# Peptides against a protein of PDB entry 7SID: the designs that were tried, part 29

Target 1, 151 residues: chain A of PDB entry 7SID
Amino acid sequence: LHMYLMLLKELPGEEYPLPMEDVLELLKPLSNVCSLYRRDQDVCKTILNHVLHVVKNLGQSNMDSENTRDAQGQFLTVIGAFWHLTKERKYIFSVRMALVNCLKTLLEADPYSKWAILNVMGKDFPVNEVFTQFLADNHHQVRMLAAESIN

## One batch from the design tools (peptide; aimed at target 1 A81)

Design b2_p20_8_s2 (made by RFdiffusion4, then SolubleMPNN; from b2_p20_8, 11 letters changed)
Fold by OpenDDE base, seed 2:
Structure b2_p20_8_s2 (fold): chain B 151 residues (1-151), chain A 20 residues (1-20)
Amino acid sequence: as target 1 above (151 residues)
Amino acid sequence: SARAEREAQLKKEQEAFLNA
């Protein structure tokens, strides 16, 4: 876990995008790691904070690339799961804030939700639709973060 | 297809995550 988190942490941002092949390699174990530590709030927060750089990489990539679509799918699968579990009140506010940041970054990369669509249990949820729900979050900091993201 | 297989794999992974 620690080594993996280190690799995610070292992922450069939008300024220095990695080859999509490298992004894919980093994303491959992500779902498994998240599932193993889904009940660890701190680990989940850390993961979500680190994958922000992945979103930035995805946003600058050729959307027509097969590798890009694959990377998007792998990432959105994880985000969708975090979203669903958030709806089930499984995560504390700090994790939800990290998730909001991920969603914000997704919207910045894809303002019209062309590819930023969460699929959970066979249902599609555009990120913009998902994002607006955090405006009504029970925690004031989450609401504030969501509010500042749309203005 | 390879794409279909990838999508199926992602679905399984998400289900595992949701049900863990």
Scores: peptide ipSAE 0.653, ipTM 0.935, DockQ to the pose 0.933
OpenDDE base, seeds 1, 3, 4, 5: peptide ipSAE 0.653, 0.650, 0.652, 0.652; ipTM 0.934, 0.934, 0.934, 0.934

Design b2_p20_8_s3 (made by RFdiffusion4, then SolubleMPNN; from b2_p20_8, 11 letters changed)
Fold by OpenDDE base, seed 2:
Structure b2_p20_8_s3 (fold): chain B 151 residues (1-151), chain A 20 residues (1-20)
Amino acid sequence: as target 1 above (151 residues)
Amino acid sequence: SSSEKREEELKKKQEDFLNS
């Protein structure tokens, strides 16, 4: 896990960034890793914090590439799952904070939600729609973070 | 198609995540 997370956080910041196809290969196991640790709040928080770098990378890439679309899909699948479980109150505020940061980054990369759409159990949820829900989060810090992200 | 295959794989991954 540690090694994997290190790879994720270093991708966009590396002096020699990997091709999108390599990024895709790193994203493929992400869902499985999250599944293994879905009940560990600290690990989930760490994962979400590290994938922020991946989001930035995906937003800057050529969206016309099949590998880019695939990578986006791999990532959005995970984010969608985290969001869904958040709706089911499975995650504490610190994890939700990290998730909001991911969503914020997605909106910055795709403000019109052209590709930033969470598909959960066959239903589509644009990130902008999902993001606004955190404005009404039960935890004050989550609400504040969400509000600050819009302004 | 390749897209359909990817979509199915992603669906399975998400289901595994949600049901783990």
Scores: peptide ipSAE 0.649, ipTM 0.933, DockQ to the pose 0.927
OpenDDE base, seeds 1, 3, 4, 5: peptide ipSAE 0.649, 0.649, 0.648, 0.649; ipTM 0.933, 0.933, 0.933, 0.932

Design b2_p20_8_s4 (made by RFdiffusion4, then SolubleMPNN; from b2_p20_8, 12 letters changed)
Fold by OpenDDE base, seed 5:
Structure b2_p20_8_s4 (fold): chain B 151 residues (1-151), chain A 20 residues (1-20)
Amino acid sequence: as target 1 above (151 residues)
Amino acid sequence: SRREKREEELKKKQQQFLNS
């Protein structure tokens, strides 16, 4: 886990994007790692904070490439799961904050949710629609963060 | 198809996550 988290942390941002092949290699094991530590709030928060760089990389790539679509799929699968478990009240506010930051970054890259769509249990949920739910979050900091993204 | 295979794999991964 430690080595994997280090790799995620060191992922370059928007100014220096990695080749999509490298991004994809990092994302493929992500779901498995999250599954193993889904009940560890600190690990989940750390993972969500680190994958912010992945979204920035995705936005700089050709959206029509197969590797880009695959990388998007890998990422959105994980985000969708976190969102679903959040609705089931499985995560504390700090994890939800990290999730909102991921969703915010997605909206910045894809404001109209052309590709940023969460598929959970066979249903599609555009991120722009999902995001509005956090405006009514029970924790004030989560609501504030969500509101800042809209205004 | 390759797309269908990818979607199935992602579905499996998500189910494992949600059921872990």
Scores: peptide ipSAE 0.675, ipTM 0.942, DockQ to the pose 0.930
OpenDDE base, seeds 1, 2, 3, 4: peptide ipSAE 0.675, 0.674, 0.674, 0.674; ipTM 0.942, 0.941, 0.941, 0.942

## One batch from the design tools (peptide; aimed at target 1 S31 L85)

Design b2_p21_1 (made by RFdiffusion4)
Pose (drawn by RFdiffusion4):
Structure b2_p21_1 (pose): chain A 151 residues (1-151), chain P 21 residues (1-21)
Amino acid sequence: as target 1 above (151 residues)
Amino acid sequence: EEEEEEREERLKEEQEELLEP
């Protein structure tokens, strides 16, 4: 777990992007890793805080091949799964704050929501519309974080 | 087209596995 978190945090870089096949290799075990630790709040928070580093390389669309959409779908499905579970009151405010930070990073990467759309229950939600929902949260810190990052 | 359908099915199965309690 430590090895995977360290690779996720360190390998992606903004100045010189990785090949997309490497991004796919990085994102391949993430679904299983998240599946094991679905119950644990601390691990989920750490996983989100570490995966928010991959959006810098994911946001590149110059080489918009099939690998780009495959990696974007692999990431967005996991983010949508966390959001859906959060809507059902399954996570504490720490995981919600980490998810807010991820969503803020996604909004930075794709301002027009061309590709950053969460898919859940056969429906699609743009990230910008989902982000404004956190203004009505039951925890003051998450609301303040969303209000401050609303810019 | 067949490769796109197989990719969509794999992503759906991975999402359903993660949502399973």

Design b2_p21_1_s1 (made by RFdiffusion4, then SolubleMPNN; from b2_p21_1, 11 letters changed)
Fold by OpenDDE base, seed 4:
Structure b2_p21_1_s1 (fold): chain B 151 residues (1-151), chain A 21 residues (1-21)
Amino acid sequence: as target 1 above (151 residues)
Amino acid sequence: SEREEKRKKELEEEQKKLLTE
């Protein structure tokens, strides 16, 4: 796990995009890792913080390529799962903060949710609609973080 | 494409595994 997290942390951001093939290799084990540690709040927070770089990288890529769509799918699958589990009250505020940061970054890259759509159990949820739910989060810091993207 | 549909199904199964206890 720690080795994987280190690799994920070293992913260049928006300024230095990686080849999509490399992004795909990093995303490939992500769902499995998240599945194994979904009950560990600290690990989930760390994962969510590190995948922020992936979002920034994806936003700078050619969205019309199959590899880009694949990378988007792999990433959004995990984010959708975290969002779903959040709605089921499985995560503390610090994890929700990290998730909001991911969603915020997605909205910056795709303000109209053209591709930033969470598919959970066969249903589509545009991130812009999902994001508004965090404006009413029970924790004040989560609400504040969510509000920053709106203002 | 057919390949993309296959990948979509794979991702769906991965997510299902992630969401299932």
Scores: peptide ipSAE 0.464, ipTM 0.879, DockQ to the pose 0.815
OpenDDE base, seeds 1, 2, 3, 5: peptide ipSAE 0.457, 0.461, 0.461, 0.460; ipTM 0.878, 0.878, 0.879, 0.878

Design b2_p21_1_s2 (made by RFdiffusion4, then SolubleMPNN; from b2_p21_1, 13 letters changed)
Fold by OpenDDE base, seed 5:
Structure b2_p21_1_s2 (fold): chain B 151 residues (1-151), chain A 21 residues (1-21)
Amino acid sequence: as target 1 above (151 residues)
Amino acid sequence: SAAEKAREAELQAEQQKLLTE
């Protein structure tokens, strides 16, 4: 886990995107790691904060390539799971804050949710619709972060 | 395509692991 988190943390930002092949290699273990530590709030928050770099990389890539679609799919699968577990009240506010930041970054890259769609148990949920739900979050900081992202 | 459907099925299977208590 430590080595994997370290690798995620060292990902370049939007200004210097990684080759898509490298992004894919980093995403492959992601679902397994998240599954193992889904009940650990601190680990989940850390993972969500680190994968922000992945979203920034995806936003700079050619969305028509197969590798980009594959990377998007792997990422959105994990985000969809975190969102679903959030709806089941499994995560504290700090984890939800990290999730909102991920969704915010997705909307910056895809404001109309053309590809940023969460598929959970066979149903599609556009990120722009999912995002509005956090405007009514029980925690004031989550509501504030969501509101700032809209304006 | 068949390949695309197979990839989607794999992603759904991985998500199910995340959602399983």
Scores: peptide ipSAE 0.426, ipTM 0.865, DockQ to the pose 0.922
OpenDDE base, seeds 1, 2, 3, 4: peptide ipSAE 0.423, 0.426, 0.423, 0.418; ipTM 0.866, 0.866, 0.866, 0.863

Design b2_p21_1_s3 (made by RFdiffusion4, then SolubleMPNN; from b2_p21_1, 7 letters changed)
Fold by OpenDDE base, seed 2:
Structure b2_p21_1_s3 (fold): chain B 151 residues (1-151), chain A 21 residues (1-21)
Amino acid sequence: as target 1 above (151 residues)
Amino acid sequence: MEEEEKREKELKEKQEKLLED
């Protein structure tokens, strides 16, 4: 876990995008790692904070390549799961804030949710629609973070 | 198309595993 998290943390962001092949290789283990530590709030928060760099990298890539679609799929699978578990009230506010930051970054890269669509249990949820739900979050800091992203 | 379907299936399985009780 530690080594993997270090790799995610050191991932170049928007300024220096990595080849999509490298991004994909880093994303492939992500769902497994999240599965193992889904009940650890601190680890989940850390993962979500680190994958922000991945989102920024994905936003600058050519969207028509197979590797890009694969990388997007790997990432959105995890984000969709975190969103679903959030709806089930499994995560504290700090994890939800980290998730909102991920969604915010996705919206910056894809404002109209052309590719940023969460598929959860066979249903599609555009990120722009998902994001608005956090405006009604129970925690004031989560609501504020969501609100500042809309205006 | 077949490769894409395979990928989607794998992603579905990954998510299901992540969401297991």
Scores: peptide ipSAE 0.591, ipTM 0.917, DockQ to the pose 0.869
OpenDDE base, seeds 1, 3, 4, 5: peptide ipSAE 0.587, 0.586, 0.590, 0.588; ipTM 0.916, 0.915, 0.916, 0.916

Design b2_p21_1_s4 (made by RFdiffusion4, then SolubleMPNN; from b2_p21_1, 11 letters changed)
Fold by OpenDDE base, seed 2:
Structure b2_p21_1_s4 (fold): chain B 151 residues (1-151), chain A 21 residues (1-21)
Amino acid sequence: as target 1 above (151 residues)
Amino acid sequence: SEREKERKKELEEEQKRLLTD
């Protein structure tokens, strides 16, 4: 786990996007790691904070390639799971804030949710629609973070 | 493509495992 988290942390920012092939390799174990530690709030927060770099890389890639769609799918699968568990009230506010930051970054890359669509249990949820739900979050800091992203 | 359809199915299964208690 720690080695994987370290790799995620050391990912280049949007200034130096990684080849999509490298992004795919990094995303492959992500679902398994999240599954193993879904109940650990601190680990989940850390994962969500680190995958922000992945979102930035995905936003700068050529969206028409199969590799890009594959990477987007792998990433959105995990984000969708975190969102679903959030709706089930499984995560504390700090994890939700990290998730909002991920969603915010997705919206910056795809404001109209053309590809940023969460598929959860066979249903599609555009990120722009998902994001607005955090405006009504129970925690004031989450609401504030969501609100500043809209205006 | 068929490959994309298969991958989508795999991702759905992965998500199910992730969401299982």
Scores: peptide ipSAE 0.417, ipTM 0.863, DockQ to the pose 0.848
OpenDDE base, seeds 1, 3, 4, 5: peptide ipSAE 0.414, 0.415, 0.416, 0.408; ipTM 0.862, 0.862, 0.862, 0.860

Design b2_p21_2 (made by RFdiffusion4)
Pose (drawn by RFdiffusion4):
Structure b2_p21_2 (pose): chain A 151 residues (1-151), chain P 21 residues (1-21)
Amino acid sequence: as target 1 above (151 residues)
Amino acid sequence: SEEEREERLKEEQETFLNAPF
């Protein structure tokens, strides 16, 4: 787990992007890793705080081949699964704050929501519309974080 | 190819949502 979190945090870079196939190799075991630790709040928070670093390489669309959409779908499905589980009151405010940070990073990467759309229950939600929902949260810290990051 | 990719992603999402809690 430590090895995977370290690779996720360190390997992606903004100045010189990785090949997309390497991004796919990085994102391949993430679904299973999240599946094992669905119950644990601390691990989930750590996993979200470490995966928010892959959006810098994911946001590149110059080489918009099939690998780009495959990696984007792999990431967005996991983010959407976390958001759906959060809507059902399944996570504490720490995981919600980490998800807010991830969503803020996604909003930074794709301001127009061309590709950053969460898919859940056969429906699609743009990230910008989902982000404003956190202003009505039951925890003051998450609301303040969303209000401050609303810019 | 696109249909097989979409089905694989759906199955991976459903595996996570059905993981023991």

Design b2_p21_2_s1 (made by RFdiffusion4, then SolubleMPNN; from b2_p21_2, 9 letters changed)
Fold by OpenDDE base, seed 4:
Parts: structure tokens; sequence; C-alpha cells
Structure b2_p21_2_s1 (fold): chain B 151 residues (1-151), chain A 21 residues (1-21)
């Protein structure tokens, strides 16, 4: 886990995007890690904070490539899961903060939600729609972060 | 194929969603 998190942390951002193949390799273990540590708020927070770099990389790629769509899908799968669990009130505010940051970054990369669509339980939820829900979050810092993101 | 990818993604998501709390 620690090594994986380190790799996520050191992932180059949009200024130095990685080849999509490398991004895919990095994303492969992600769902499993999330599954194993979904109860650990700190780990989830860390994961979400670190995968911000992935979003930045995804935004710099050609969306028409299969690899890009695959990577986007893998990332969105995890984000969708975290969002769903958030709706089930499984995560504390710090995790939700990290999630909002991810969603913010997604919106910056895809403001029209062309690819930034969360599929959860067979239903599609555009990130822009999902994001607005955090404006009504129970924690003031989450609301503030969400509000700042749209202003 | 994208269909296969989507199927795998759904399976992976279910692993997260169904993992014990």
Amino acid sequence: as target 1 above (151 residues)
Amino acid sequence: SMEEIEKKLQEEQQKILNAPL
C-alpha cells in the first residue's frame, strides 16, 4: 500500500503527462486498494488526494483512444464508488473534501461532462450534477470548498 | 473491446461497494 501511494503521490501532473499506458498500469491496482481500505478514512483520503494527478493526466490525453477511455473508466469507477459510499454517509468530511477536489479537477478538465460521468449501479451521473450535491454537504468546509470551486 | 472494459469496470466497482465496512 505505501509503495503504491508513493507512486500515486509522485505521479507527474498535467505539465508533464505520462503516457496513457503508464497511467493504466498505475490505475490497475486502484480499485483493489480502495476495496481493501474503504473503511480506513485516512487511506481513502490519501488515495483521493493522490489520484488528483491522474485526473490531470487524463485531461491531457486524446479522449478518442481506447486507452484513454479505459483509464478514464477505471478512474471514474473508483470515484463513483466513493461518491456512492459518501451518499451512504460512510466517509468523514476530510474524505469528502478530497472527493470534491477530485470532482473539481474533473470539471476543470471536462466542464461539459463529456467523459466525466459516474456510472454507479448501472446509472449515469454527470460529474457536474454530482458536484452540486456537495453544496449542501453537512460539513461547512465541504460546502465551502464546493462553493469555491464554482465561483 | 469497450464492452469488455465496461464489464470489468462494473465488477471492480462492485468489489469496492460490497467490501465489508
Scores: peptide ipSAE 0.599, ipTM 0.917, DockQ to the pose 0.883
OpenDDE base, seeds 1, 2, 3, 5: peptide ipSAE 0.596, 0.598, 0.593, 0.597; ipTM 0.916, 0.917, 0.916, 0.917

Design b2_p21_2_s2 (made by RFdiffusion4, then SolubleMPNN; from b2_p21_2, 9 letters changed)
Fold by OpenDDE base, seed 4:
Structure b2_p21_2_s2 (fold): chain B 151 residues (1-151), chain A 21 residues (1-21)
Amino acid sequence: as target 1 above (151 residues)
Amino acid sequence: SEEERKKKLEQEQQAILNAPL
């Protein structure tokens, strides 16, 4: 976990995008790591904060490439899971803050939710629709972050 | 294939959602 998180942390952002193949390799363990540590708030927060770099990379890639679609799918699967667990009130505000930041970055890359669609339990949820839910979050900082993201 | 990818992603997501710990 430590090494993986370190790799995520050091991932270059949108200014220096990695080849999608490298992004895919980084994403491969992600769902497994999330499953192992889903109950650890700090780990989840850290994961979400670090995968922001992945989002930035995804936004800079060719949307029509197979690798891009694969990477997007793997990433959105995890985000969808975190969102679902958030709806189940499993995560504290700090984790939700990190999630909102991810969603914000997704919206910046895909403002019309062409690919940024969360599929959870076989149902599709466009990120722009999901994002608005955080405007009514129970924690003021989450609401503020969400509000700042749309202003 | 797309179907295989979809199935894989569903499995990965379920693993997160239904993880015991």
Scores: peptide ipSAE 0.678, ipTM 0.940, DockQ to the pose 0.811
OpenDDE base, seeds 1, 2, 3, 5: peptide ipSAE 0.676, 0.676, 0.675, 0.676; ipTM 0.940, 0.939, 0.939, 0.939

Design b2_p21_2_s3 (made by RFdiffusion4, then SolubleMPNN; from b2_p21_2, 9 letters changed)
Fold by OpenDDE base, seed 4:
Structure b2_p21_2_s3 (fold): chain B 151 residues (1-151), chain A 21 residues (1-21)
Amino acid sequence: as target 1 above (151 residues)
Amino acid sequence: SMKEREEKLQKEQQAILNAPL
């Protein structure tokens, strides 16, 4: 786990994007890692913080390539799962903060949710609509962070 | 294929949502 998290942390951002093949290689174990540690709040927070780099990479890529679509799908599948578990009140505020940051970064890369759409159990949820739910979060810091993104 | 990819993604998401650990 720690080795994998370290690799995610070292991902370059939008200023120096990785080849999509390398991004896919790093994303391949992600869902499995999330499934193993979904109940660990600290691990979930760390994962969400590190995948911010992935969003930045995806935003600079050719959206028409098969590899890009695959990478987007794998990433959004994980984010959708975390969002769903958040609705079920499974995560403390610090994890929700990390998730909001991830969604904020997605909106910066795709303001109109052209590709940033969460599919959860066969239903589509555009990230711009999902994001507004955090404006009513029970924790004041989560609400404040969400409010900053819309200004 | 697109269908195979979608099925794979659904399986991965289900694994996260239903994970016992």
Scores: peptide ipSAE 0.661, ipTM 0.933, DockQ to the pose 0.816
OpenDDE base, seeds 1, 2, 3, 5: peptide ipSAE 0.661, 0.661, 0.660, 0.661; ipTM 0.933, 0.933, 0.933, 0.933; seed 1 fails the geometry check

Design b2_p21_2_s4 (made by RFdiffusion4, then SolubleMPNN; from b2_p21_2, 11 letters changed)
Fold by OpenDDE base, seed 3:
Structure b2_p21_2_s4 (fold): chain B 151 residues (1-151), chain A 21 residues (1-21)
Amino acid sequence: as target 1 above (151 residues)
Amino acid sequence: SEKKRKEELEKQQQKILNAPL
């Protein structure tokens, strides 16, 4: 786990995008790791914070590329799961903060949710719609972070 | 294929959602 987290942490940002093939390799274990450690909210927070760079990399890629779509799918699968579990009140505010940051980054890359759509249990949820839900979060810091992201 | 990708992603997501707390 820790080795994987370090790899995620060291992922280059938008200034130095990785080849999509490398992004895919990094994303490959992600869903499994999330599955194994969903109980550990610190790990979940860490994962969410680290994968911010993935969104930045995706934003630098050709959206029509098959590899890009694959990477988007793998990433959005995890984000969708975390969002769903958040709706079920499974995560404390610190995890929700990290999730909001991910959603913020997604909105920056895709303001109209053309590709940033969360699919959960067969239903689509555009990120721009999902994001607005955090404006009414029970925790003040989450609301504030969401509000700051809108402006 | 895209269909295969979607199916696999669904399986992976379900693993996360069904993992015990």
Scores: peptide ipSAE 0.687, ipTM 0.944, DockQ to the pose 0.858
OpenDDE base, seeds 1, 2, 4, 5: peptide ipSAE 0.686, 0.687, 0.687, 0.687; ipTM 0.944, 0.944, 0.944, 0.944

Design b2_p21_3 (made by RFdiffusion4)
Pose (drawn by RFdiffusion4):
Order: structure tokens, then sequence, then C-alpha cells
Structure b2_p21_3 (pose): chain A 151 residues (1-151), chain P 21 residues (1-21)
């Protein structure tokens, strides 16, 4: 777990992007890793805080081949799964704050929501519309974080 | 097709993440 979190945190870089196949190799076990630790709040928070670093390489669309959409779908499905589970009151405010940070990073990467759309229950939600929903949260810290990052 | 196989794999992985515990 430590090895995987370290690789996720360190390998992606903004100045010189990785090949997309390497991004796919990084994102391949993430679904299973998240599946094991669905119950644990601390691990989930750590996982989200470490995966928010891949968006810098994921946001590149110059080489918009099939690998790009495959990696974007692999990441967005996990993010959407976390969001759906959060809507059902399954996570504490720490995981919600980490998800807010991830969504803020996604909004930074794709302002026009061309590709950053969460898919859940056969429906699609743009990240910008989802982000404004956190202004009505039951925890003050998450609301303040969303209000401050609303820019 | 490769597109259909990818969509099916992603759907199965998402259903596993949303399965009841």
Amino acid sequence: as target 1 above (151 residues)
Amino acid sequence: TEEEEREERLKEEQEELLAPL
C-alpha cells in the first residue's frame, strides 16, 4: 500500500507528462485498492489525497488517443463512485474534504467540463454542477473549503 | 469491439465498488 501510494504521489509530473500507457498502468490497480479499503475512512482519505496528483497528467489532451479516454474513464468512474457513496452519508467529513480537493483539482484541469464528467447510475453530471452542491453540507469546514475554492 | 470491451470492464469495476458490504 505504501509503495503504491508513493508511486501515485511521485511519478506524475506537470512539466514533462508521462506516456499515457504508463498512466494506465498506474491507474489499473486503483479500483481494487479502493475496493479493499472501502470501509476505512483514514485510508480512503489518504488514497484520495494521493490520487489527486494524477489529474495534472490526465488533463493533457494533445495525444487524445483511445488510451486517453480509457485512463480518463478509469479515474472518473472511481471519483464518481466516491461521490455516490458520499451522497448516501457513508463517509466522514475528512473523506468529503479530500473529495472536494479532488474535485477542485479536476475543475482546475478542465474548466469547460469537456471531459470531466462523473458517471453514476447511468446518468452524467458535470463536475461544475456537482461542486456547488457542497455549499449545503452539514459540516462547517467542508462548506468553508468549498466557498473559498469556488473561485 | 475494443470500445465495447472497455465500457463493459469499467461498468463491472464500478458495480464492484458500489456493491453492498

Design b2_p21_3_s1 (made by RFdiffusion4, then SolubleMPNN; from b2_p21_3, 10 letters changed)
Fold by OpenDDE base, seed 2:
Structure b2_p21_3_s1 (fold): chain B 151 residues (1-151), chain A 21 residues (1-21)
Amino acid sequence: as target 1 above (151 residues)
Amino acid sequence: SAAEERQEQLAKEQAKLLAPE
């Protein structure tokens, strides 16, 4: 786990995106790791913070490539799960903060929500729709962060 | 299709994440 998290942490920013093939390799274990540690708030927070770099990479790639679509799908699958578990009140505010940051970054990369759509249990939820729900979050910092993303 | 297979695989992976306690 720690080795994997370290690799995620070392992802380059938007200025120097990784080849999509490398992004895919990094994303392959992600769902499994999240599944194993879904009950660990600190691990979930760390994962969500690190995958912000993945979103930046996705936004700078060719959206028409198969690899890009695959990477987007793998990422959105995990984000959708975190959102769903958030609705079930499984995560503390710090994890929700990290999730909102991911959603914000997704909207920045895809302002028109062409690909930034969460599919959860066969249902589609555009990120902008999901994002607005955090405006009513019980924690003030989460609400504030969500509000910043609107303007 | 390959796309359909990928979506099915992703659905299975998500199901693991969403499994009941």
Scores: peptide ipSAE 0.498, ipTM 0.887, DockQ to the pose 0.832
OpenDDE base, seeds 1, 3, 4, 5: peptide ipSAE 0.496, 0.495, 0.493, 0.494; ipTM 0.886, 0.886, 0.885, 0.886

Design b2_p21_3_s2 (made by RFdiffusion4, then SolubleMPNN; from b2_p21_3, 9 letters changed)
Fold by OpenDDE base, seed 3:
Structure b2_p21_3_s2 (fold): chain B 151 residues (1-151), chain A 21 residues (1-21)
Amino acid sequence: as target 1 above (151 residues)
Amino acid sequence: SAAEEREKELAEEQARLLAPE
């Protein structure tokens, strides 16, 4: 875990995007790591904060390439799971904040949710519609962050 | 197809993440 988190933390920013092949390699173990530590709030928050760089990278890539679609799929699978577990009240506000930041970044890259769609248990949830639920979050800071993403 | 197989793999990965506690 520690090694993987370090790798995620050292991801280049939006200004210096990684080759899509490298992004894919980083995403491969992500779902497994998240599964193992889904109950650890601090680890989940850390992961979500680190993958922000991945979101930014995906938004700048060639959306028509197979590698881009694969990377998007792997990433959205994990984000969808975190969102679902959030709906089940499994995460504290700090984790929800990190998730909203990920979703915000997705909306910046894809305002109309052409590809930013969360598929959970066979159902599609466009990210632009997911934000509506966070506007009603129990925590003030989460509601504010969600509102900033819309306005 | 390869795409269909990848979608199945992703679904299985998500299922592990969403497994009951």
Scores: peptide ipSAE 0.440, ipTM 0.866, DockQ to the pose 0.883
OpenDDE base, seeds 1, 2, 4, 5: peptide ipSAE 0.434, 0.437, 0.433, 0.433; ipTM 0.866, 0.866, 0.864, 0.865

Design b2_p21_3_s3 (made by RFdiffusion4, then SolubleMPNN; from b2_p21_3, 9 letters changed)
Fold by OpenDDE base, seed 1:
Structure b2_p21_3_s3 (fold): chain B 151 residues (1-151), chain A 21 residues (1-21)
Amino acid sequence: as target 1 above (151 residues)
Amino acid sequence: SRAEEREKELQEEQDRLLAPE
């Protein structure tokens, strides 16, 4: 886990995108790691904070390539799971804060949710619609973060 | 199709993430 998290942390920002092939390799173990540690709030927060760089990289790539679509799919699968578990009240506010930041970054890359769509249990949820739900979050800091993102 | 196979794989991954505790 720690080695993987270190790898995620060292990803370059939006200004220096990685080749999509490298992104795909990085995403391969992500779902498994998240599955193993979904009950650990701190680990989940850390993962969500680190994958922000992945979102930034995805936005810089050719959106029409098969590799891009595959990377998007793998990433959105995990984000969708985190969102679903959030709806089930499995995560504390600090994890939700990190998730909101991920969703914010997704909206920056895809403001009209053309590809940023969470598919959970066979149903599609555009990120722009998902994001607005955090405006009504029970925790004031989450609401504030969500509000700041659209104002 | 390849797209269908990928979708199936993604669904299986998500199912593991969302498995009951």
Scores: peptide ipSAE 0.437, ipTM 0.868, DockQ to the pose 0.871
OpenDDE base, seeds 2, 3, 4, 5: peptide ipSAE 0.432, 0.435, 0.429, 0.428; ipTM 0.866, 0.868, 0.866, 0.866

